Peptides against a protein of PDB entry 2AZE. Designs and how they scored, part 199

Target 1, 148 residues: chain A of PDB entry 2AZE
Amino acid sequence: AQECQNLEVERQRRLERIKQKQSQLQELILQQIAFKNLVQRNRHAEQQASRPPPPNSVIHLPFIIVNTSKKTVIDCSISNDKFEYLFNFDNTFEIHDDIEVLKRMGMACGLESGSCSAEDLKMARSLVPKALEPYVTEMAQGTVGGVF
Target 2, 101 residues: chain B of PDB entry 2AZE
Amino acid sequence: GRLEGLTQDLRQLQESEQQLDHLMNICTTQLRLLSEDTDSQRLAYVTCQDLRSIADPAEQMVMVIKAPPETQLQAVDSSENFQISLKSKQGPIDVFLCPEE

## One batch from the design tools (peptide; made by RFdiffusion4, then SolubleMPNN)

Design b1_p27_7_s3 (from b1_p27_7, 10 letters changed)
Fold by OpenDDE base, seed 1:
Structure b1_p27_7_s3 (fold): chain B 148 residues (1-148), chain C 101 residues (1-101), chain A 27 residues (1-27)
Amino acid sequence: as target 1 above (148 residues)
Amino acid sequence: as target 2 above (101 residues)
Amino acid sequence: APVIHLLGKTYILNNKTLTFTLPKSYA
C-alpha cells in the first residue's frame, strides 16, 4: 500500500513536469519561428530597398520595452557611469520583452493564439526543422500531445 | 494489479518525457545556431513603427532599454509604488524613447 | 500570474513585482 502511494505521488510529479516542458517547448518553437521570420522579412526589405537601413533607425535584439500613458510622470535617476537606472512612475506601466513584440508583429504567424491561416501554417512549418513540423501542426490544431 | 499498472504508467511517462526532451534539444540547438550566424544577427532588428504593435506612440510613451547581458531588472507595479530599477555589471545601459510617427 | 519569456526563460510576476536578469541574446 505504501509503495503504491509513493508511485502515485511520483506519477503526478511526472505528469506535471511533462506539462511544464510542453509549455516550454511551445514557447521555444514560437521564438524560433518569430526570429527566423523577422530575419527573413528584413532580408527581403533590404533587398527591395537595395540598401540596409540607417544604423540609428533600427533596434537590434535584445531589448526591453516599457510603455505608459503620456500623462504618466516619470522621474529618472541615472548613475554617472550609466550602470544604474531608477525610474519612478506616478501610474501603472507595462513591460514587454522583444519576443512579445515579435509575436504582436505577427512574426510567429499567429501560431501563439491559434490564428493561423493555411498560409501562415505553411510558413511556420517551413521555419522549423523537420522533426518539429508535426508539433507545429498540433499547436495550430490545439491538439498538442500527440507527437510523443 | 495496481502496483504493476502504476509501474507501467511511470515507464510510459518516462519515455514520453524523453521524447519531449529530444524535441526541446532540437529546438534549442536551432536557437544556438541562429545566435552564431552573423547574417541573422545583422538582420535581427525592429523599427519604431514595428513597436506600434505593442503601444501607439501617439497615445503612450514607448521607452526602449538596451542593456548588457546579466543586467538586473526589478519592477514594482502596485498602488503604493510604481518603479523600475536597472543595475548592470558589464557596461552602460542605453535608454531611449520611440518618437511619435 | 503574468509571465514574461526572455529568450527561453520564464519569469512570473508575483505580488505585482517582477525581478529578473536579462539573458544573453540569441542574436
Scores: peptide ipSAE 0.026, ipTM 0.867, DockQ to the pose 0.485
Fold by OpenDDE base, seed 4:
Structure b1_p27_7_s3 (fold): chain B 148 residues (1-148), chain C 101 residues (1-101), chain A 27 residues (1-27)
Amino acid sequence: as target 1 above (148 residues)
Amino acid sequence: as target 2 above (101 residues)
Amino acid sequence: APVIHLLGKTYILNNKTLTFTLPKSYA
């Protein structure tokens, strides 16, 4: 009885660890897809354009986005060396990292929510090594979570 | 029996975890390779138009933060406190606004 | 547990506080 109990505890421990790794893997896959897709988009766009975009018209990764109402009062304190910033808002704000921006742009092909079309799935699969394709498929189906 | 079943489960879980570890290694390797590809890095950008998927600059103020590696960002967003703190270790932080067009 | 994003970016979510560690910039 005690032996079985010990094994059950270990089983639960492993299941939880696997769950954590699954989420990490999914995020890594999404990052890879989103990044590669972004690069492809921009490459194609530049090839069709007469010139690359002006340097100050684009934002290179990585970055953080902060948005708030235009009516929000923002007080910003900056250190002399600009190593430290302190922003105080009088109302709510939103923070978005670059990955979230890419996801909302559709760069992750809707895979992040399991809402990808057949074409999206095809694209997603094409942007990962073959070893990851089965997992991409599972993500699209929302079937990730089962231990295999 | 119960013991045998649990033992078998643990073996299967071990195999599953090993597979996950392998896949994660593949992913991290791919990301590293991408980071080392200069052409990919050059093309890794978004436009202000892209940022409208987050918030329309016509309706909201959109601020972009560019900071050196290992910069710490701490954000507090509560009913009583709205604050963002940035602390860089390697250089100056750049903050700019996405223009309204 | 910390979540690792692109190229070493890490963030931690807890309650109403969000903390990031930013990675290298792309150029």
Scores: peptide ipSAE 0.026, ipTM 0.863, DockQ to the pose 0.291; fails the geometry check
Fold by OpenDDE base, seed 2:
Structure b1_p27_7_s3 (fold): chain B 148 residues (1-148), chain C 101 residues (1-101), chain A 27 residues (1-27)
Amino acid sequence: as target 1 above (148 residues)
Amino acid sequence: as target 2 above (101 residues)
Amino acid sequence: APVIHLLGKTYILNNKTLTFTLPKSYA
């Protein structure tokens, strides 16, 4: 029947939307954990050193990282107002955003790759509101998608 | 029947989506609070040593790009073309190099 | 082209062409 067909279409639409939102939520949780963990690390480090690091020795969020072989030749063109940049490389390069850097630093406690130890999971849970703790647990177990 | 089953499924999916929306709202609220906290923003930084977890400056050239919000970055990485284009609408773009040890 | 949008970040994938829209600064 036409009515059933319409409902099937809507069902599939909602399932896809839920899948998308689920992915977004996981990323938001990882960002929150990584950010809070970074701040905590730096606070502790500055306390131990009894002073903050030199201003030019640190990079504040947000930022983008570009890396390539030291042998790669890079041609850079910059507009007069520095509003536009053009980089030409003679070989491949990589781009990483700040969140990816934080993840690779372990700031997300390995939650992003399902590599959470008991201590990592404990830390991750401590860095989110209570309402998000069950979801963090599911992420660590890899069972988030089991509901759908 | 099929109609009743589908109707029930849609209700359940609606409830599930509402739960997700609620959790997302909580999470985005937390992130906004962090962005508004001056002390947190002061401490929201990495060092060049941290960047070595991505690429070692001894082997890789590492550039850091700081740009205004909504800056467009276009990257082409193919055997025929290797290019990065940056276009800002709100202000100048800054590029830094991570020094070697 | 597939699009991912999170916290003001926009990622557009088109073959080997990647387009990023940088998010608003948290500071």
Scores: peptide ipSAE 0.026, ipTM 0.858, DockQ to the pose 0.347
Fold by OpenDDE base, seed 3:
Structure b1_p27_7_s3 (fold): chain B 148 residues (1-148), chain C 101 residues (1-101), chain A 27 residues (1-27)
Amino acid sequence: as target 1 above (148 residues)
Amino acid sequence: as target 2 above (101 residues)
Amino acid sequence: APVIHLLGKTYILNNKTLTFTLPKSYA
């Protein structure tokens, strides 16, 4: 009886851990797709323009974006060596990491929101190793969550 | 009986987790390869136009943060505190604004 | 709180607080 109880607890613990890893894997896949898609987009754009964009017109990864209303008052304290920043806002703000920016740009092919067309899915599959293609398909179908 | 069934379930879950770990390792490896490829990194950028699609500079202040590796970022957004703290140990932090147009 | 990856690094995101360390530079 006690042995069965212990194993049941362990079973539940493992199920929860698997669930967490599934979420992490999905995010990693989206990151990979978004990154590769971004590179392809920019490569094509530069080829069409026959030149790279001006250096001061682009932001290379990694980066973080902070946005707030233009009416928000921001007080910024910066150390002399610029090693430390402290921003105080009088209203709410938003933070977007570079991956989120890429997702909103459509670089993840809509896979992150279930808005993946057939063409989007084809693109997404082409941007991952073969071993990951089945999981990409599951993500697009919304069938992720089962135990392998 | 029940004990045997639970033991078998745990073995199956172990196999499933190992498969997940394998797939995650593949993903992590691919991301590392991208980060190590000079040409890919040269092309790994967004434009101000891209950022406007996230938050329109006409209505929102858009600030970009570039910081050295392992820089600590802490953000608090509540009725009592609206704060972002950045602490770097490996060099200066660069903060700039995205122009409206 | 949910755990999210940023270029191989993990951070915690909740309704009021975001805490993480920026990933290694690609340069």
Scores: peptide ipSAE 0.025, ipTM 0.860, DockQ to the pose 0.339

Design b1_p27_8_s1 (from b1_p27_8, 14 letters changed)
Fold by OpenDDE base, seed 4:
Structure b1_p27_8_s1 (fold): chain B 148 residues (1-148), chain C 101 residues (1-101), chain A 27 residues (1-27)
Amino acid sequence: as target 1 above (148 residues)
Amino acid sequence: as target 2 above (101 residues)
Amino acid sequence: SSHSEQLKKQLERLNRTGHVKASYVDL
């Protein structure tokens, strides 16, 4: 009885750990897909334009975006060395990292929400190593979470 | 019996975890390769047009923060306090708006 | 509030990305 109880505890522990790793893997996959897709998009665009975009017109990864209403008053305090910033807003704001931006741009092919068309899924699969393709498929189907 | 069933479950879970670890290693390796590829990094950018598509500058202002790794970000959101604090240990933080703004 | 919950999710996302260490301060 005690042995069974111990194993049950261990089973639950492993299940939780697996769940966490699944989430981590999914995020890594999304990052990879989004990044590669972005690079491909930009490569193609630059080729069509026959030149890179103006330096000041692009924002290289990594970055963070803060957005708020244009009517929001923002006070900013900056240290002399620019190591510290303090922003005070008089209204709500949003914060997004580059990956979130890429997802909203569709760079993750809708895989993040399981909203992949057949074409999106094909693209997503093409942007990962073969070993990851089955997992991408599962993500698209929303079937990730089971035991392998 | 019950013990045998649990033992079998644990073995299966161990195999599943090992598979996940392997896949994660593959994925991490791919990301590393991308980070080491100069051309990929050169092309790893978004445009202000991209940002406008997500946050319409007609309604929203978009502030871009370029912060070194391990930068601390603290956010406060209450009816009386809306605040973002940034503290870097590895270098200066750059904050700017898109040129079109 | 709903907005605060959204912000928390955004901060969680930042932490998952790992570029910054984000935290929410509840007053």
Scores: peptide ipSAE 0.459, ipTM 0.913, DockQ to the pose 0.850
Fold by OpenDDE base, seed 3:
Structure b1_p27_8_s1 (fold): chain B 148 residues (1-148), chain C 101 residues (1-101), chain A 27 residues (1-27)
Amino acid sequence: as target 1 above (148 residues)
Amino acid sequence: as target 2 above (101 residues)
Amino acid sequence: SSHSEQLKKQLERLNRTGHVKASYVDL
């Protein structure tokens, strides 16, 4: 019947929305873990060195990186107020945000790719509130995606 | 019947979504707390060595862009044109290479 | 090209972060 069909459409709509929120939640968890882990790493390093790193040796979040071959020729034009930039490359380039950098650094404990050791999982769990720990476990196991 | 079954499914999905919303709120709160903590922000940095570690340091160069929020970034990629355009409305953009390069 | 698609995905990631408004132009 038409009524059942309408409800089926709504069901599918809700399922898709839930799927989207699951993806968003996973990303938020990864960001949280990565940020907290980064802060811990740096805090520990500074404590061991008994001083902060030189100011010009670090890049504070947020940032974006562009990487390309060292052989790539880059031409750059900049406005006087530095509000506008134009880069011309003679070859391909890649763009990554700070979160992607942190993931590649292992700050998300490999949770993003399912490459999470027991120690990594322990670390990941320790960096989130208790309410999120079960979800972190599911992410590590690759069992996220069901309706709970 | 079928109608009742679908209705029940929708109620269950609503409950599941509410649970997700709750967890997301927890995450958002934690991230906000991090952003509001001055010491955490001071420690929220990477080194040039970190950046070089994510690319082949022998073959790749890494350019760092620090741009204000809402900056527009346009990328062009073709056989003849490779471009990045940046336009900020909230302040100057800072672009630099890591000192190690 | 495959690289262009990769770049598009990278730009999509930037947009999800929300710090910048990224777009791709195909010439």
Scores: peptide ipSAE 0.458, ipTM 0.913, DockQ to the pose 0.836
Fold by OpenDDE base, seed 2:
Structure b1_p27_8_s1 (fold): chain B 148 residues (1-148), chain C 101 residues (1-101), chain A 27 residues (1-27)
Amino acid sequence: as target 1 above (148 residues)
Amino acid sequence: as target 2 above (101 residues)
Amino acid sequence: SSHSEQLKKQLERLNRTGHVKASYVDL
């Protein structure tokens, strides 16, 4: 019946929305884990060094990085007020946000790939509220995708 | 029947979405708390060494961009054009190179 | 190209973090 068809369409819409929210949640969890892990790392490092790093030696979040071949020629135009930048490259470039950097640093404990060690999983779980621990476990197992 | 089954499924999906929303709220709250914690923000940094571990300046130059919120970034990647444009409305953009060690 | 697709994914990531409004322009 037409009514059933309408409900099936709605069902699919809701399933897709849920899938999107699951993706968003996973990303938020990764951000939280990576951030907290980074903070812990730096806190420990500063304690060992008995002083904070020089201000010019660190890059505080948030940031974006652009990388390209060292041989790439970059032409940069900057507005007077530095509100506008234009970079022209003669070759390909990559752009990464701070979270991606943290992931590559291992700050997300490999959870982003769904393949973390037992120790990494333990760390990841310790960095989230209890309510999120089951979801972290599912992420580690690569079993996220089911409906609650 | 089929109609009843679909109706029940939709109710279950609604409950599932509500659960997701709840978990997302927990996450966003945690992130907010981190952003409001001065000590956490002070320690929320990477080093040039960290960046070198990801993109070694020996092979890749690494440019760091610190832009105000809502900054517009446009990227062009074609055989004829490789371009990044940045436009901020809230303040100046800071760009610097990560040095090699 | 594969690089262009990678760049698009990178831009999507940027948008997800919400620090910037990133867009890809086809020329």
Scores: peptide ipSAE 0.461, ipTM 0.913, DockQ to the pose 0.866
Fold by OpenDDE base, seed 1:
Structure b1_p27_8_s1 (fold): chain B 148 residues (1-148), chain C 101 residues (1-101), chain A 27 residues (1-27)
Amino acid sequence: as target 1 above (148 residues)
Amino acid sequence: as target 2 above (101 residues)
Amino acid sequence: SSHSEQLKKQLERLNRTGHVKASYVDL
């Protein structure tokens, strides 16, 4: 019947939306863990050094990085007000946001790939509210799909 | 029947989505707290050493872009063109190179 | 190409972060 068909369409729509939200939640969790872990690392480092790093020696979030071979020739055009940039490369390049950088730094404890050691998982759990711990556990196990 | 079953499924999915939304709200709140904490923001940084560990400047040139929110970034990748275009409407864009050492 | 697909994924990641509005242009 038409009514059942309409509900089936709605069901599928909701399933897809939930799937998308699950992905978003996982990313939010990774961001939280990565940020907190980064802050913790830097706090400890500054304590050991008994001083903060020089202002021009650090890059505060947010940022984007572009990397390419050192052999790549880059032409850059900049507007007078620096509102517009145009970069031309003679070869391929990569673009990464700060979160991806933090993941590669291990700030997300390997949770992004489900490759957490017991110690990594313990750290990850310690950096989220209790309500999120079960989800972190599932992410580490690669069994994400449940709702808590 | 089928109709009743579908109706029940939709209710269950609604409950599941609400639970998911709740978790997302918790997570978003934590991120907001981090953004509002002055000390956390002061400590939210990476070093050039960190970037070197990700993309070794011995092999790769690393360019850092600090752009205002809502900046437009267009990337082109073809045999004819490899290009990045940046356009901000909220302020100047800062671009600099990460040194090798 | 595989690189182009990788770049597209990188741009998608940028959009997920939400700091910039990233797009891929195919010429």
Scores: peptide ipSAE 0.467, ipTM 0.914, DockQ to the pose 0.876

Design b1_p27_8_s2 (from b1_p27_8, 13 letters changed)
Fold by OpenDDE base, seed 2:
Order: C-alpha cells, then sequence, then structure tokens
Structure b1_p27_8_s2 (fold): chain B 148 residues (1-148), chain C 101 residues (1-101), chain A 27 residues (1-27)
C-alpha cells in the first residue's frame, strides 16, 4: 500500500540520519580522546622537564597545516591587514587539520582505524565518560553501525 | 501487519536517535569543558617535532595556519592551478613555516 | 584525480572540525 511505501521511505531517511549522527559521534569521541591524551602527554613532559617549552616552539590548537614538496614553489599574497591570503603552488599540496595531526601522532590510540591494542583501548576508555565507554569499545571492534 | 511493523520500526529508530543525541550531548559537553579549562588549553599544543613525525620537512615543507573562526578556505587543485585562498572576517591570519631540525 | 579526491576529503575533514569553512573549487 501507498502508506507502507511512505513509511518505508521515512524509515530509510531516518536510518541515513542515524548513520550520519553515528559518524559525527565517532568523530567527537576521537576528538575528545585525542585532545585529552595530548594534554596528558604534554603535562607529563613538562613535569619531567620542570619547565614549559619555549613559547615559539609549540603550536596551540586549533591549527591547520599545509604540506607540499620542498621543491614546490609557493607564491604568497597577503593583504595589508593579513585578513586575506592567497597561495599559489606549482604542484600538489595537502591540507590537514589539527585533529588529523593528532590522529597520526597516535593520540586517538588507533581508535580511528578501528584497530587498537588492548592497552590503547584501555587508554581510550579512560579518556571518556562512562556513558561513552561502550561506544568506544564498539569503535575499537569496528562494530559501530548498528542501531541502538 | 506490515503497517504495524513499519510503525514500530520507526518508533524504535526514534528512540535510537534520541540515544545518539544524548551521547553527542555528552561529547560536546566534554569538549566544551576542555575548551573552558585554562590548563588544558595551555597544554593543548603540538611541537614542530610532532609535525616532522607526520610530514618530515626534509621531504615536505610544512606550513602552519592559525586562522580565526569562520575563516573561509578555498582550495583549487587542477593541472593548471594549485591554490589556497584564505579569507578571515574576524581577524588576522597567522602563517608560518615549521622549521627543519 | 586521486589527489583531488584526497584533497576533497581533507576539506571535508576541515569542515567537520568547524574551525574554517573549506571548499573545493573545480577549475
Amino acid sequence: as target 1 above (148 residues)
Amino acid sequence: as target 2 above (101 residues)
Amino acid sequence: SSHSEKLKKQLERLNRTGHVKASYVDL
């Protein structure tokens, strides 16, 4: 019946929305874990060094990085007020946000790939509220995708 | 019947979405708390060494961009053009190179 | 190209973090 068809369409719409929210939640969890892990790392490092790093030696979040070959020629135009930048490259470039950097640093404990060691999983779980621990476990197992 | 089954499914999906929303709220709250914690923000940094571990300046130059919120970034990647444009409305953009060690 | 697709994904990631409004322009 037409009514059933309408409900099936709605069902699919809701399923897709849920899938999107699951993806968003996973990303938020990864951000939280990576951030907290980074903070812990730096806190420990500063304690061992008995002083904070030189101000010019660190890059505070948030940031973006652009990388390209050292041989790439970059032409940069900057507005007077530094509100506008234009970079022209003669070859390909890559752009990464700070979270991606943290992931590659291992700050997300490998959870982003759905494959982390038992120790990494333990760390990841310790960095989230209790309510999120089951979801972290599912992420580690690569079993996220089911409906609650 | 089929109609009843679909109706029940939709109710279950609604409950599932509500659960997701709840978890997302927890996450966003945690992130907010982190952003409001001065000590956490002070310690929320990477080093040039960290960046070198990801993109070694020996092979790749690494440019760091510190841009205000809502900055517009446009990227062009074609055989004829490789370009990044940045436009901020809230303040100046800071760009610097990560040095090699 | 594969690189272009990679860049698009990178831009999508940027948008997800919400610090910037990133867009890919086809020329």
Scores: peptide ipSAE 0.483, ipTM 0.914, DockQ to the pose 0.867
Fold by OpenDDE base, seed 3:
Structure b1_p27_8_s2 (fold): chain B 148 residues (1-148), chain C 101 residues (1-101), chain A 27 residues (1-27)
Amino acid sequence: as target 1 above (148 residues)
Amino acid sequence: as target 2 above (101 residues)
Amino acid sequence: SSHSEKLKKQLERLNRTGHVKASYVDL
């Protein structure tokens, strides 16, 4: 019947929305873990060194990186007020945001790729509120995706 | 019947979505707290060594872009053109290379 | 190209972060 068909369409719509929110939640969890872990790392390092790093030696979030071969020739034009930049490369380049950098640094404990050791999982759990711990566990196990 | 079954499914899906929303709110709250904590923001940094560690240190150069929010970034990638355009409306853009290069 | 698709995905990631408005131009 048409009524049942309409509800089936709505069901599918909701399932897709839930899937999207699951993805968003996972990303938010990873961001939280990565940020807290980064801050913790740096705090510990500064305590051990008994001083903060030189101001010009660090890059504060947020940032974007562009990487390319060292052999790549780059031409850059900049407006006087530095509001506009134009970069011309003679070869391919990659662009990454700070979150991706943190993930590659291991700040998300490998949770993003399922490469989470027992120690990594323990760390990850310690960096989230209790309500999120079960979800972190599911992420590590690769069991996220079901309707709960 | 079938109609009742579908109705029940929709109710369950609504409950599941509400649970997700709750968890997301927890996450966003935590992230907001981090952003509002001055000490955390002071410690929210990476080093050039960190950046070099995620790229091939022998073959890759790493350029850092510090741009205001809502900056427009356009990228062109073709056999003849490789280009990045940046346009900010909220302030100057800072671009620099890692010193280790 | 495969690289172009990779770049597009990277730009999509930037957009999800929301700090910048990223776009790809095909010439």
Scores: peptide ipSAE 0.465, ipTM 0.911, DockQ to the pose 0.815
Fold by OpenDDE base, seed 1:
Structure b1_p27_8_s2 (fold): chain B 148 residues (1-148), chain C 101 residues (1-101), chain A 27 residues (1-27)
Amino acid sequence: as target 1 above (148 residues)
Amino acid sequence: as target 2 above (101 residues)
Amino acid sequence: SSHSEKLKKQLERLNRTGHVKASYVDL
């Protein structure tokens, strides 16, 4: 019947929306863990050094990085007010956001790939509210799909 | 029947989504707390050494872009063109190179 | 190409971060 068909369409829509939200939640969790872990690392490092790093020696979030071969020739055009940039490369390049950088630094404890050691998982759990711990556990196990 | 079953499924999915939304709200709140904490923001940084560990400047040139929110970034990748275009409406864009050492 | 697909995914990631509006242009 038409009514059942309409509900089936709605069901599928909701399933897809939930799937998308699950991905968003996982990303939010990774961001939280990565940020807190980064802050913790830097705090400890500054304590050991008994001083903060020089202002021009650090890059505060947010940022984007572009990397390419050292052999790549880059032409850059900049507007007078620095509101517009145009970069021309003679070869391929990569673009990464700060979160991706943090993941590669291990700040997300390998949770992004489900490759957490027991110690990594313990750290990850310690950096989220209790309500999120079960989800972190499932992410580490690669069994994400439940709702808590 | 089928109709009743579908109706029940939709209710269950609604409950599941609400639980998911709740978890997302918790997580978003934590991120907001981090953004509002002055000390956390002061400590939210990476070093050039960190970037070197990700993309070794011995092999790769690393360019850092600090752009205002809502900056437009367009990338072109073809045999004819490899290009990045940046356009901000909220302020100047800062671009600099990460040194090799 | 595989590189182009990688770049597209990187741009998608940028959009998820939400600090910039990233797009791929195919010429």
Scores: peptide ipSAE 0.477, ipTM 0.914, DockQ to the pose 0.875
Fold by OpenDDE base, seed 4:
Structure b1_p27_8_s2 (fold): chain B 148 residues (1-148), chain C 101 residues (1-101), chain A 27 residues (1-27)
Amino acid sequence: as target 1 above (148 residues)
Amino acid sequence: as target 2 above (101 residues)
Amino acid sequence: SSHSEKLKKQLERLNRTGHVKASYVDL
């Protein structure tokens, strides 16, 4: 009885750990897909334009975006060395990292929400190593979470 | 019996975890390769147009923060306090708006 | 509030990315 109890505890522990790793893997996959897709998009665009975009017109990864209403008053305090910033807003704001931006741009092919068309899924699969393709498929189907 | 069933479950879970670890290693390796590829990094950018598509500048202002790794970000959101604090240990933080703004 | 929850999720996302260490201060 005690042995069974111990194993049950261990089973639950492993299940939780697996769940966490699944989430981490999914995020890594999304990052990879989004990044590669972005690079491909930009490569193609630059080729068509026959030149890179103006330096000041692009924002290289990594970055963080803060957005708020244009009517929001923002006070900013900056240290002399620019190591510290303090922003005070008089209204709500949003914060997004570059990956979130890429997802909203569709760079993750809708895989993040399980909203992949057949074409999106094909693209997503093409942007990962072969070993990851089955997992991408599962993500698209929303079937990730089971035991392998 | 119950013990045998649990033992079998644990073995299966161990195999599943090992598979996940392997896949994660593959994925991490791919990301590293991308980070080491100069051309990929050169092309790893978004445009202000991209940002406008997400946050319409007609309604929203978009502030871009370029912060070194391990930068601390603290956010306060209450009826009386709306604040973002940034503290870097590895270098200066750059904050700017898109040129079109 | 719903907005605060939204912000918390955004901060969680930042932490998952791992580039910055984000935290929410509840007053």
Scores: peptide ipSAE 0.475, ipTM 0.914, DockQ to the pose 0.851

